Peptides against a protein of PDB entry 7AL2. Designs and how they scored, part 13

Target 1, 85 residues: chain A of PDB entry 7AL2
Amino acid sequence: YEIMLIRPKTIDDINYVVDQVLEESNPVILDLSFLEKESPANFKLAGEKIKQMRSNYGAEALLLSRCNDKNLIIIAPKGVSLVRK

## One batch from the design tools (peptide; aimed at target 1 L64 R66)

Design b2_p15_7_s3 (made by RFdiffusion4, then SolubleMPNN; from b2_p15_7, 6 letters changed)
Fold by OpenDDE base, seed 5:
Structure b2_p15_7_s3 (fold): chain B 85 residues (1-85), chain A 15 residues (1-15)
Amino acid sequence: as target 1 above (85 residues)
Amino acid sequence: TEILEGDELIDYLLS
């Protein structure tokens, strides 16, 4: 698999994340800082998509780093385990 | 920075 990196700015970007996780089975490291600051609605939408992927498809999600200009989340498809040591 | 995962992360994202 490939690990995708993206900082979503639009709904299309959010859907791209979903496609990568569910269709391509690629983990995605995404920075939600843009949406968090610029679009509360789309930030929530991204969260809803992550929730759906966890609930319905066995995806796993973990916050990697959060600061004033970064909000890094990794989303892994089922079969790729995330381990925090 | 608080590291979140699982349901706690979801709660944060949807809060």
Scores: peptide ipSAE 0.702, ipTM 0.929, DockQ to the pose 0.933
OpenDDE base, seeds 1, 2, 3, 4: peptide ipSAE 0.701, 0.701, 0.702, 0.701; ipTM 0.929, 0.929, 0.929, 0.929

Design b2_p15_7_s4 (made by RFdiffusion4, then SolubleMPNN; from b2_p15_7, 6 letters changed)
Fold by OpenDDE base, seed 2:
Structure b2_p15_7_s4 (fold): chain B 85 residues (1-85), chain A 15 residues (1-15)
Amino acid sequence: as target 1 above (85 residues)
Amino acid sequence: TEVLEGDELVEYLLS
């Protein structure tokens, strides 16, 4: 698999993340800082998609870093385990 | 910097 990196700005970008996780089985490291600042609605939508992927498809998600300039989250498909030591 | 995972992360994103 590949690890995708993206800073979503549009709904198309959000759907791209979903496709990468569910269809391509690729983990995605995404920075939600743009959506959080520029589109609260799309920020929430991204959260809804992450919730759906976890609940319905066994994806895992982890907040890697949250600060003023970054909101980094990794979302991994079911076959890729995120382990915290 | 804060680290969240699973349900706690989802709660943050949707709050």
Scores: peptide ipSAE 0.663, ipTM 0.919, DockQ to the pose 0.934
OpenDDE base, seeds 1, 3, 4, 5: peptide ipSAE 0.660, 0.660, 0.663, 0.660; ipTM 0.918, 0.918, 0.918, 0.918; seed 3 fails the geometry check

Design b2_p15_8 (made by RFdiffusion4)
Pose (drawn by RFdiffusion4):
Structure b2_p15_8 (pose): chain A 85 residues (1-85), chain P 15 residues (1-15)
Amino acid sequence: as target 1 above (85 residues)
Amino acid sequence: SEGTELLESTVDHLD
């Protein structure tokens, strides 16, 4: 499989992440810092999509890093386990 | 604020 890296800026990028996790079953490492400071509406929308994927499709989501200009999240689809060691 | 709270409650956190 592939791990996709993205910093979403538009709704199309949000839909891109939904499709990678749900259709391609690829984990996505995404930086939500652009949406957070540029479009609070789309940041809330991105978070709603992450909640739906975990609730209905068994995706795992993990915060990796949070600092000025960075909010790094990993989304793993059902079938890729995030194993804490 | 709402989006931040939603995201933080939806994701797992490292120790």

Design b2_p15_8_s1 (made by RFdiffusion4, then SolubleMPNN; from b2_p15_8, 8 letters changed)
Fold by OpenDDE base, seed 5:
Structure b2_p15_8_s1 (fold): chain B 85 residues (1-85), chain A 15 residues (1-15)
Amino acid sequence: as target 1 above (85 residues)
Amino acid sequence: DEGLKLLDETVSKLK
């Protein structure tokens, strides 16, 4: 698999994330900071999509870092384990 | 913020 990196800005970007996780089985490292600042609606939508992927497809979502200009999350498809050593 | 609350409830956090 590949690890995708994206800072979503549009609904198309959000759907791209969903496609990568569910269809391509690729982990995605997201920075949601743009949506958080610029579009509360799409920021909420992104969160809802992540929740759905966890609930319905067994994806895992882990907060990597949060600060003033970052909201970094990794979403892993089912079967890809996130391990901290 | 509703979106942030949702996200914090959705994602796991490193301990």
Scores: peptide ipSAE 0.725, ipTM 0.937, DockQ to the pose 0.876
OpenDDE base, seeds 1, 2, 3, 4: peptide ipSAE 0.723, 0.719, 0.724, 0.721; ipTM 0.936, 0.936, 0.937, 0.936

Design b2_p15_8_s2 (made by RFdiffusion4, then SolubleMPNN; from b2_p15_8, 6 letters changed)
Fold by OpenDDE base, seed 5:
Structure b2_p15_8_s2 (fold): chain B 85 residues (1-85), chain A 15 residues (1-15)
Amino acid sequence: as target 1 above (85 residues)
Amino acid sequence: DEGLKLLEETVDKLE
């Protein structure tokens, strides 16, 4: 698999994340800081999509870093383990 | 903020 990196800015980007996780089975490292600052609606939508992926498809979502400039989340499809050493 | 609350409740956090 590949690890995708994206800082989504649009709904298309959000859907791209969903596609990568669910259809391509690729983990995604996601920076939600743009949406958080620029689009409350799309930021909420992104969160809803992540919740759906966890609830319905067994994805895992882990906060990597949270600060004023970054909101980094890794989303892993079922079958890809996130392991902390 | 609703979106932030949703996200923070949705994702796991490093301990």
Scores: peptide ipSAE 0.734, ipTM 0.941, DockQ to the pose 0.910
OpenDDE base, seeds 1, 2, 3, 4: peptide ipSAE 0.733, 0.733, 0.733, 0.732; ipTM 0.940, 0.941, 0.940, 0.941

Design b2_p15_8_s3 (made by RFdiffusion4, then SolubleMPNN; from b2_p15_8, 6 letters changed)
Fold by OpenDDE base, seed 1:
Order: sequence, then structure tokens, then C-alpha cells
Structure b2_p15_8_s3 (fold): chain B 85 residues (1-85), chain A 15 residues (1-15)
Amino acid sequence: as target 1 above (85 residues)
Amino acid sequence: SEGRKLLLETVDKLE
């Protein structure tokens, strides 16, 4: 698999994240800082999509960092384990 | 915000 990195700015970007996790089985590290500042609606939508991926598809989602104008989250598809050492 | 609340309730936290 590949690890995708993206800072979503549009609904298309959000759907791209969903496609990478569910269809391509690629983990995604995403920065939600742009959406949080520029589009509260799409920021909420992104959160809803993450919730759906966890609830319905067994994805894992981990907040890596929320500071310095970054909101970094990794979403891993089922089968890719996020392990804390 | 509602979006922030939802996100923080949805994701696990590293820190």
C-alpha cells in the first residue's frame, strides 16, 4: 500500500480521502486545518466521513497533532494497524 | 465548533 498525504480544501478532496481508504486500502495522513478555517460545513463533513469509515468499515483514525495551525489525522483502512510504541 | 467536537469524539488521540 501507499500512504497518501493531503490537506483537503474541497468536497472532492474529502471524497478522495474516502476513496483512498475504502477502495484503494491506502492509509491517509490528512491535515484538516484548511477546512476548519475556511469551511466549517466541509470540516464537519470530513469528520462525519471519518466516523462513517470507522463505524462501517473498521477503519482506524488517530489524531497525530493539533497545534501550530495543523490538524493532522491518520486514517488507516482495516488491515493496517496503527501501533503505539 | 460542532465540527471540532465531532472530530475529537471520533478519533483516537496520540497526545
Scores: peptide ipSAE 0.739, ipTM 0.941, DockQ to the pose 0.909
OpenDDE base, seeds 2, 3, 4, 5: peptide ipSAE 0.739, 0.738, 0.738, 0.739; ipTM 0.941, 0.941, 0.941, 0.941

Design b2_p15_8_s4 (made by RFdiffusion4, then SolubleMPNN; from b2_p15_8, 7 letters changed)
Fold by OpenDDE base, seed 5:
Structure b2_p15_8_s4 (fold): chain B 85 residues (1-85), chain A 15 residues (1-15)
Amino acid sequence: as target 1 above (85 residues)
Amino acid sequence: SEGLKLLDETVSKLE
């Protein structure tokens, strides 16, 4: 698999994330800071998609870093474990 | 925000 990195700006970008996790089984590192600032609706939508991927497909989602200029999250498909040493 | 609250309830966090 590959690890995808993206800072989504559009609904198409959000759907790209979903496709990467569910169809391609690739982990995705997301920065949601653009959506959080520029589109509350799409920011909420992104969160809903993450919740759905966890609830319905067993994806894992972990907050990596949050500050004023970033909201960094990794989403892993069911077959990829996130492990802390 | 609603979106941030949802996200915080959805994602795991590093301890």
Scores: peptide ipSAE 0.742, ipTM 0.941, DockQ to the pose 0.895
OpenDDE base, seeds 1, 2, 3, 4: peptide ipSAE 0.741, 0.742, 0.742, 0.741; ipTM 0.941, 0.941, 0.941, 0.941

## One batch from the design tools (peptide; aimed at target 1 G47 A61)

Design b2_p16_1 (made by RFdiffusion4)
Pose (drawn by RFdiffusion4):
Structure b2_p16_1 (pose): chain A 85 residues (1-85), chain P 16 residues (1-16)
Amino acid sequence: as target 1 above (85 residues)
Amino acid sequence: SEREETDEYLESIVNM
């Protein structure tokens, strides 16, 4: 499989992440810092999509890093386990 | 603990 890296800026990028996790079953490492400071509406929308994927489709989500200009999240689909060691 | 913190943070985004 592939791990996709993205910093979403638009709704199309949010739909891109939904499709990678749900259709391609690829984990996505995404930086939500652009949406957080540029579009609070889309930042909320991106979070809602992540909640739906975890609730209905068994996706795991993990915060990897949070600092000025970075909010790094990994989303792993059902079938890729995030194992804490 | 990391998963709990992630969950609190993501829920905070949803409840904006």

Design b2_p16_1_s1 (made by RFdiffusion4, then SolubleMPNN; from b2_p16_1, 7 letters changed)
Fold by OpenDDE base, seed 2:
Structure b2_p16_1_s1 (fold): chain B 85 residues (1-85), chain A 16 residues (1-16)
Amino acid sequence: as target 1 above (85 residues)
Amino acid sequence: SLEKETEEYLDSVVNL
């Protein structure tokens, strides 16, 4: 698999994340800071999509950082384990 | 925990 990095700005970007996780089985590291600042509606949508992937498809999400105008989250598809040591 | 913080963040996003 590949690890994708994206700072989504549009609905197309959000759907790209969903496709990467669910269809391509690639982990995605997201920076949600643009959506949080520029589009509350799409920010909410992104959050809902993440929760849906966790609830319905066994995806796993972890907050990596929330500071310095970066909201970094990793979302991993089922089968890719996120391990804390 | 990191898991709890993640869950709280996601909840806050949805509740905007």
Scores: peptide ipSAE 0.544, ipTM 0.880, DockQ to the pose 0.875
OpenDDE base, seeds 1, 3, 4, 5: peptide ipSAE 0.489, 0.488, 0.495, 0.495; ipTM 0.863, 0.862, 0.869, 0.863

Design b2_p16_1_s2 (made by RFdiffusion4, then SolubleMPNN; from b2_p16_1, 5 letters changed)
Fold by OpenDDE base, seed 1:
Structure b2_p16_1_s2 (fold): chain B 85 residues (1-85), chain A 16 residues (1-16)
Amino acid sequence: as target 1 above (85 residues)
Amino acid sequence: SLEKETEEYLESIVNL
């Protein structure tokens, strides 16, 4: 598989993340900082999509970093294990 | 604050 890195800016980007996780089975490291600052609605949408992938498809999500300029989350498809030490 | 609220929301999104 590939690990995709993206800083989503649009709904199309959010849907791209969903496609990568669910259709391509690729983990995605995404930075939500742009959406958080520029579109609270799409920021919330991205979060709901992540929850849906976890709930319905067995995806896992891990918060990698949270600060003023970064909201890094890795979302992994079922079959790719995420472990916090 | 918005920072705390968004951080709390992000923490609710992830499972690890």
Scores: peptide ipSAE 0.444, ipTM 0.840, DockQ to the pose 0.110
OpenDDE base, seeds 2, 3, 4, 5: peptide ipSAE 0.436, 0.435, 0.438, 0.434; ipTM 0.837, 0.836, 0.837, 0.835; seeds 2, 3 fail the geometry check

Design b2_p16_1_s3 (made by RFdiffusion4, then SolubleMPNN; from b2_p16_1, 5 letters changed)
Fold by OpenDDE base, seed 5:
Parts: structure tokens; sequence; C-alpha cells
Structure b2_p16_1_s3 (fold): chain B 85 residues (1-85), chain A 16 residues (1-16)
């Protein structure tokens, strides 16, 4: 599999994340900082999509870093384990 | 923990 990196800015970008996790089974590292600052509605939508992937499809999510410039979350599809050593 | 931080952050997003 591939690990996708994206800083979503549009609904299309959010849907791209969903497609990568659910259809392609690729982990995604996404930076939510743009949505958080520029679009409360799409920021909420992104959160809802992440929740849905976790609740309904067994995806895992982990906050990697949160600062003024970057809010990095990794979303892993079912079957890819996130492990801290 | 990282998991606790993640849940807190995600909850804040969906409750906007």
Amino acid sequence: as target 1 above (85 residues)
Amino acid sequence: SELEETEKYLDSIVNL
C-alpha cells in the first residue's frame, strides 16, 4: 500500500481521503489546519467522515501533531495497525 | 496519551 499525504481544502479533498482509506486501503496523513481556519463547515464534515470511517469500517485515527501551522492526523484502514514504540 | 488526545480533538471537531 501507499501512504497518502494531503492538506484538504475542499469537499473533493475530503472525499479523496475517504476514497483512499476505504476504497484503496491506503493510510492517509492529513493536515486539517486549512479547514479548521478557513471553513468551519468543511472542518466539521471532515471530522464526521473520520468518525464514520472509525465507527463503521474499523479505521483507526491518531493525532500526530497539533500546532499553529499543522494539525496532522493519520487515518489507517482496517488491517493496518498504528503502533508506537 | 496519544489516543486520549486524538479522541479529544476529534470530539471537538464533530461538536462544532
Scores: peptide ipSAE 0.549, ipTM 0.884, DockQ to the pose 0.837
OpenDDE base, seeds 1, 2, 3, 4: peptide ipSAE 0.548, 0.423, 0.548, 0.545; ipTM 0.884, 0.817, 0.886, 0.884

Design b2_p16_1_s4 (made by RFdiffusion4, then SolubleMPNN; from b2_p16_1, 5 letters changed)
Fold by OpenDDE base, seed 2:
Structure b2_p16_1_s4 (fold): chain B 85 residues (1-85), chain A 16 residues (1-16)
Amino acid sequence: as target 1 above (85 residues)
Amino acid sequence: SEEEETEKYLDSIVNL
């Protein structure tokens, strides 16, 4: 698999993340800081998509960093285990 | 605050 990096700015970007996780089975490291500042609605939408992937498809999500206008989260598809050591 | 709301929302998104 590949690990994708993205800072979503549009709904298309959000759907791209969903596609990478569910269809391509690729982990995605995303920065939600743009949506958080520029579109609270799309920020909420992104969060709902993440929760849906966790609830319905066994994805996992881990907060990597929250500081200095960065909001880094990794989303892993089922089969790629995220482990905190 | 807005920061608290965001933090709470983030906590609801991640599961680790």
Scores: peptide ipSAE 0.467, ipTM 0.845, DockQ to the pose 0.110
OpenDDE base, seeds 1, 3, 4, 5: peptide ipSAE 0.467, 0.461, 0.459, 0.462; ipTM 0.846, 0.843, 0.842, 0.844

Design b2_p16_2 (made by RFdiffusion4)
Pose (drawn by RFdiffusion4):
Structure b2_p16_2 (pose): chain A 85 residues (1-85), chain P 16 residues (1-16)
Amino acid sequence: as target 1 above (85 residues)
Amino acid sequence: TKEEITEFVESVVDKL
């Protein structure tokens, strides 16, 4: 499989992440810092999509890093386990 | 508010 890296800026980038996790079953490492400071509406929308994917489709989501200009989240689809060691 | 939205988004993910 592939792990996709993205910093979403538009709704199309949000839909891109939904499709990678749900259609391609690829984990996505995404930086939500652009949406957080540029579009609070799309940041809330991106979070809602991550809640739906975990609730209905068994995706795992993990905060990897949070600092000025970075909010790094990993989304693993059902079938890729995030194993803490 | 912007703060509430941040808290909501951050609450839907697990912490490292």

Design b2_p16_2_s1 (made by RFdiffusion4, then SolubleMPNN; from b2_p16_2, 9 letters changed)
Fold by OpenDDE base, seed 2:
Structure b2_p16_2_s1 (fold): chain B 85 residues (1-85), chain A 16 residues (1-16)
Amino acid sequence: as target 1 above (85 residues)
Amino acid sequence: SLEEIREEVLSNVSRS
């Protein structure tokens, strides 16, 4: 698999994340900071998509870093384990 | 509010 990196700015970007996780089975490292600052509605939507992927498809989501200019999350599809050493 | 949205998003991800 590939690990995708994206800072979503549009609904199309959000749907791209969903497609990568569910259809391509690729982990995605995403930065939600743009949506949080520029589009609260799409920020909420992104969160809802994360919830749906976890609840319905067994995806895992982990917060990697949160500060003033980044909100970094990794989403792993079912079968890819996120393990802390 | 943005704070409510932020808390909702954070509740959907693990922290450790």
Scores: peptide ipSAE 0.692, ipTM 0.931, DockQ to the pose 0.863
OpenDDE base, seeds 1, 3, 4, 5: peptide ipSAE 0.690, 0.690, 0.691, 0.691; ipTM 0.930, 0.930, 0.931, 0.931

Design b2_p16_2_s2 (made by RFdiffusion4, then SolubleMPNN; from b2_p16_2, 6 letters changed)
Fold by OpenDDE base, seed 5:
Structure b2_p16_2_s2 (fold): chain B 85 residues (1-85), chain A 16 residues (1-16)
Amino acid sequence: as target 1 above (85 residues)
Amino acid sequence: SKEEIIEEVLSNVDKV
């Protein structure tokens, strides 16, 4: 698999993340900082999509780092384990 | 509110 990196700015970007996780089975490192600052509606939507992927498809989602400049989340499809050492 | 949305989104992911 590939690990995708994206900082979504649009709904199309959010849907791209969903496609990568569910259709391509690729983990995604996602920076939500743009949406958090610029679009509360799309930020909420992104959160809802993450919840749906976890609840309905067995994806894992982990907050890696949050500060004023970044909001990094890794989303792993079912079968890719996120392990903390 | 925006703050409520932020808390909700963050509640949808696990923490390090």
Scores: peptide ipSAE 0.699, ipTM 0.935, DockQ to the pose 0.953
OpenDDE base, seeds 1, 2, 3, 4: peptide ipSAE 0.698, 0.696, 0.698, 0.696; ipTM 0.935, 0.935, 0.935, 0.935

Design b2_p16_2_s3 (made by RFdiffusion4, then SolubleMPNN; from b2_p16_2, 9 letters changed)
Fold by OpenDDE base, seed 3:
Structure b2_p16_2_s3 (fold): chain B 85 residues (1-85), chain A 16 residues (1-16)
Amino acid sequence: as target 1 above (85 residues)
Amino acid sequence: SHEDILKEVLSNVDKS
């Protein structure tokens, strides 16, 4: 598999993340800071999509880093395990 | 709120 990196800005970007996780089975590291600051509606949409992937497809979502200018999250498909030591 | 969304969606964010 591949690990995708993206800072979503549009609905198309959000759907791209969904496609990567569910269709391609690729983990995605994404920065939600743009949506959080510029589009509350699309930030909520992104959250809903992540929740759906967790609830319906067994994806896992973890916060990697949060500061004033970053909101880094990893989303992993069911077949990819995220382990913390 | 944004924080509520993060708590709901992410596995490692405190929900209390």
Scores: peptide ipSAE 0.401, ipTM 0.858, DockQ to the pose 0.252
OpenDDE base, seeds 1, 2, 4, 5: peptide ipSAE 0.395, 0.381, 0.368, 0.375; ipTM 0.855, 0.850, 0.845, 0.848

Design b2_p16_2_s4 (made by RFdiffusion4, then SolubleMPNN; from b2_p16_2, 8 letters changed)
Fold by OpenDDE base, seed 3:
Structure b2_p16_2_s4 (fold): chain B 85 residues (1-85), chain A 16 residues (1-16)
Amino acid sequence: as target 1 above (85 residues)
Amino acid sequence: SLEEIREYVLSNFDKS
């Protein structure tokens, strides 16, 4: 598999993330800071999609870093385990 | 509100 990196800015970007996790089985490292600052509606939508992937498909989602200009999350599809050492 | 949305989004993933 591949690890995708994206800072989503549009609904198309959000749908791209969903497609990568559920259809391609690729982990995605997301920066949600643009949506949080520029589109509360799409920020909420991204959160809803993350919840759906976790609840319905067994994906994992983990906050990596949060600061003023970054909101980094990794989303892993079922079968790719996130392990902390 | 934005704060409510932020809290909702944060609740949908685990913290490292």
Scores: peptide ipSAE 0.603, ipTM 0.911, DockQ to the pose 0.941
OpenDDE base, seeds 1, 2, 4, 5: peptide ipSAE 0.603, 0.601, 0.600, 0.598; ipTM 0.911, 0.910, 0.910, 0.910

Design b2_p16_3 (made by RFdiffusion4)
Pose (drawn by RFdiffusion4):
Structure b2_p16_3 (pose): chain A 85 residues (1-85), chain P 16 residues (1-16)
Amino acid sequence: as target 1 above (85 residues)
Amino acid sequence: DELLWNEEVENMIINS
């Protein structure tokens, strides 16, 4: 499989992440810092999509890093386990 | 950095 890296800026980028996790079953490492400071509406929308994916499709989501200009999240689809060691 | 999981990540984003 592939791990996709993205910093979403638009709704199309949000739909891109939904499709990678749900259709391609690829994990996505995404930086939500652009949406957070540029579009609070789309940041809330991105979070809602992450909640739906976990609740209904068995995706795992993990915060990897949070600092000025970075909010790094990993989304693993059902079938890729995030194992804490 | 602190690791947050699943619901904690969602709440952080939605309630920002």

Design b2_p16_3_s1 (made by RFdiffusion4, then SolubleMPNN; from b2_p16_3, 8 letters changed)
Fold by OpenDDE base, seed 3:
Structure b2_p16_3_s1 (fold): chain B 85 residues (1-85), chain A 16 residues (1-16)
Amino acid sequence: as target 1 above (85 residues)
Amino acid sequence: EELLEGDEVVDYLINS
């Protein structure tokens, strides 16, 4: 598999993330800082998509870094384990 | 910073 890196700015970007996780089985490292600042609606949409992927497909999510200018989250498909020590 | 996992991540994103 590949690890994808993206800072989504549009709904198309959000759907791209979903496709990568569910269709391609690729982990995705997301920076949601743009959506958080510029589009609260799309920020929430991204959250809803993550919720759906976790609930329906066994994906997992982990917050990597949260500061004033960054909001980094990794989303992994069911076949890739995320472990915090 | 605070590290979040699983349900905590979802809660943070949706309830922000």
Scores: peptide ipSAE 0.624, ipTM 0.913, DockQ to the pose 0.866
OpenDDE base, seeds 1, 2, 4, 5: peptide ipSAE 0.619, 0.623, 0.623, 0.622; ipTM 0.912, 0.913, 0.913, 0.912

Design b2_p16_3_s2 (made by RFdiffusion4, then SolubleMPNN; from b2_p16_3, 8 letters changed)
Fold by OpenDDE base, seed 4:
Structure b2_p16_3_s2 (fold): chain B 85 residues (1-85), chain A 16 residues (1-16)
Amino acid sequence: as target 1 above (85 residues)
Amino acid sequence: SELLYDDEVVDYLINS
């Protein structure tokens, strides 16, 4: 598989993430900082989509880093394990 | 910066 990197700005970008995880079985590293600042509604939508992927398809999510200029989250499809050491 | 896992991440995203 591939690991996709994206800083989503639109609903189309959010749907792209969903497609990558569920249809392509690719992990995605997101920077949600644009949505958080510029579109709180779409930021919430992204969160709802992540919840759906977790609850319905066994995806995992991990917040990698959060600060003033970045909000990095990895979404892994079922079968890709995220392990903390 | 901090690491959050699974339910913690979802709670943060939805409640922000």
Scores: peptide ipSAE 0.211, ipTM 0.744, DockQ to the pose 0.869
OpenDDE base, seeds 1, 2, 3, 5: peptide ipSAE 0.207, 0.203, 0.189, 0.201; ipTM 0.739, 0.736, 0.731, 0.736

Design b2_p16_3_s3 (made by RFdiffusion4, then SolubleMPNN; from b2_p16_3, 8 letters changed)
Fold by OpenDDE base, seed 4:
Structure b2_p16_3_s3 (fold): chain B 85 residues (1-85), chain A 16 residues (1-16)
Amino acid sequence: as target 1 above (85 residues)
Amino acid sequence: SELLYDDEVIDYLINS
């Protein structure tokens, strides 16, 4: 598989993340900082999509880093486990 | 794990 990196800015970008995780079975490292700052509605949408992938498809989500200019999350599809040691 | 998201953490981030 591939690990995708993206900082979503649009709904199309959010849907791209969903497609990568669910259809391509690729983990995605995503920076939500743009949406958090520029579009509360799309930030909420992204969060809901993450919840859906976790609840319905067995995806996992791990917070990598959060500060004033960064909100990094890795989303792993079912079959790719995220383990904290 | 404190780094793994659950729905409560996601909701907190959305509302922050």
Scores: peptide ipSAE 0.066, ipTM 0.630, DockQ to the pose 0.576
OpenDDE base, seeds 1, 2, 3, 5: peptide ipSAE 0.051, 0.047, 0.052, 0.045; ipTM 0.630, 0.623, 0.619, 0.625

Design b2_p16_3_s4 (made by RFdiffusion4, then SolubleMPNN; from b2_p16_3, 9 letters changed)
Fold by OpenDDE base, seed 1:
Structure b2_p16_3_s4 (fold): chain B 85 residues (1-85), chain A 16 residues (1-16)
Amino acid sequence: as target 1 above (85 residues)
Amino acid sequence: SKLLFDDEVIDYLINS
């Protein structure tokens, strides 16, 4: 698999994340800081879709970093295990 | 920074 990195800015980017996780089975490291600051609606949408992937498709998600300029989350598709050491 | 697996924390951050 590939690990995709993206800082979503649009709904198309959000859907790209969904496609990568569910269709391509690629983990995605995404920075939600742009959406959080520029589009609360799309930020919420992204969160809802992440939640749906977790609930319905067995994806895992964890927060990598949260600070003033970063909101880094990794989403792993079912089959790729996220483990904290 | 610290890795967080807490689902409630994740949900809070991404849905707020």
Scores: peptide ipSAE 0.070, ipTM 0.646, DockQ to the pose 0.672
OpenDDE base, seeds 2, 3, 4, 5: peptide ipSAE 0.043, 0.069, 0.052, 0.077; ipTM 0.634, 0.644, 0.651, 0.645; seed 5 fails the geometry check

Design b2_p16_4 (made by RFdiffusion4)
Pose (drawn by RFdiffusion4):
Formats: structure tokens, C-alpha cells, sequence
Structure b2_p16_4 (pose): chain A 85 residues (1-85), chain P 16 residues (1-16)
């Protein structure tokens, strides 16, 4: 499989992440810092999509890093386990 | 460091 890296800026990028996790079953490492400071509406929308994927499709989500200009999240689809060691 | 995963991740984004 592939791990996709993205910093979403638009709704199309949000739909891109939904499709990678749900259709391609690829984990996505995404930086939500652009949406957070540029579009609070799309940042809420991106979070809602992450909640739906976990609730209905068995995706795991993990915060990896949070600092000025970075909010790094990993989304693993059902079938890729995030194993804490 | 605190482990933040699943519900905590999306609720922090939704309620930012």
C-alpha cells in the first residue's frame, strides 16, 4: 500500500483524504494547520469527516505533532493498525 | 507525552 502526505487547503483536498482512507485503504498523514488558520469552517468539516470514518468505517486517527504552523494527524484505514510501542 | 488518538483527535478539531 501507500501512505499519502497532504496539507489540505480546499474541500477537494478533504474529499481526497476521505477517498484515500475509504476507497484506496491508504493511510494519510495530514497537516491540518492551513485549514485551522485559513478556514475554520473547513477545519470543522475535516474533523467531522474524521469522526464519521472512525465511527462507521473503523479508521484510527492519531495526533502526531502540534506546534505553531503544524497539526499533524495520521489516519489509518480499517486494515492498517497503528501499534503503539 | 500524552497519547491522543481517536475520539480526542476529531473532537479537538470540531470544537476548535
Amino acid sequence: as target 1 above (85 residues)
Amino acid sequence: EEYISNEKVEESIINS

Design b2_p16_4_s1 (made by RFdiffusion4, then SolubleMPNN; from b2_p16_4, 10 letters changed)
Fold by OpenDDE base, seed 5:
Structure b2_p16_4_s1 (fold): chain B 85 residues (1-85), chain A 16 residues (1-16)
Amino acid sequence: as target 1 above (85 residues)
Amino acid sequence: MKIIEGDEVYESLINA
């Protein structure tokens, strides 16, 4: 698999993330800092998509880092384990 | 209760 990195700015970007996780089975490192600052609606949408992927498809999601200029989250498809050691 | 904008997003990150 590939690990995708993206800082989404649009709904299309959010849907791209969903496609990578669910269709391509690729983990995604996602920076939500743009949406959080610039689009509360799309930030919420991204959250709902993450919830959906976890609830319905067995994805895992983990916050990697949060500060003013980055909100890094890793989303892993079912079968790819996220391990903190 | 929503404390900050995006609470719903961060709640989705909790796998526990």
Scores: peptide ipSAE 0.067, ipTM 0.617, DockQ to the pose 0.099
OpenDDE base, seeds 1, 2, 3, 4: peptide ipSAE 0.054, 0.037, 0.057, 0.048; ipTM 0.606, 0.627, 0.686, 0.612

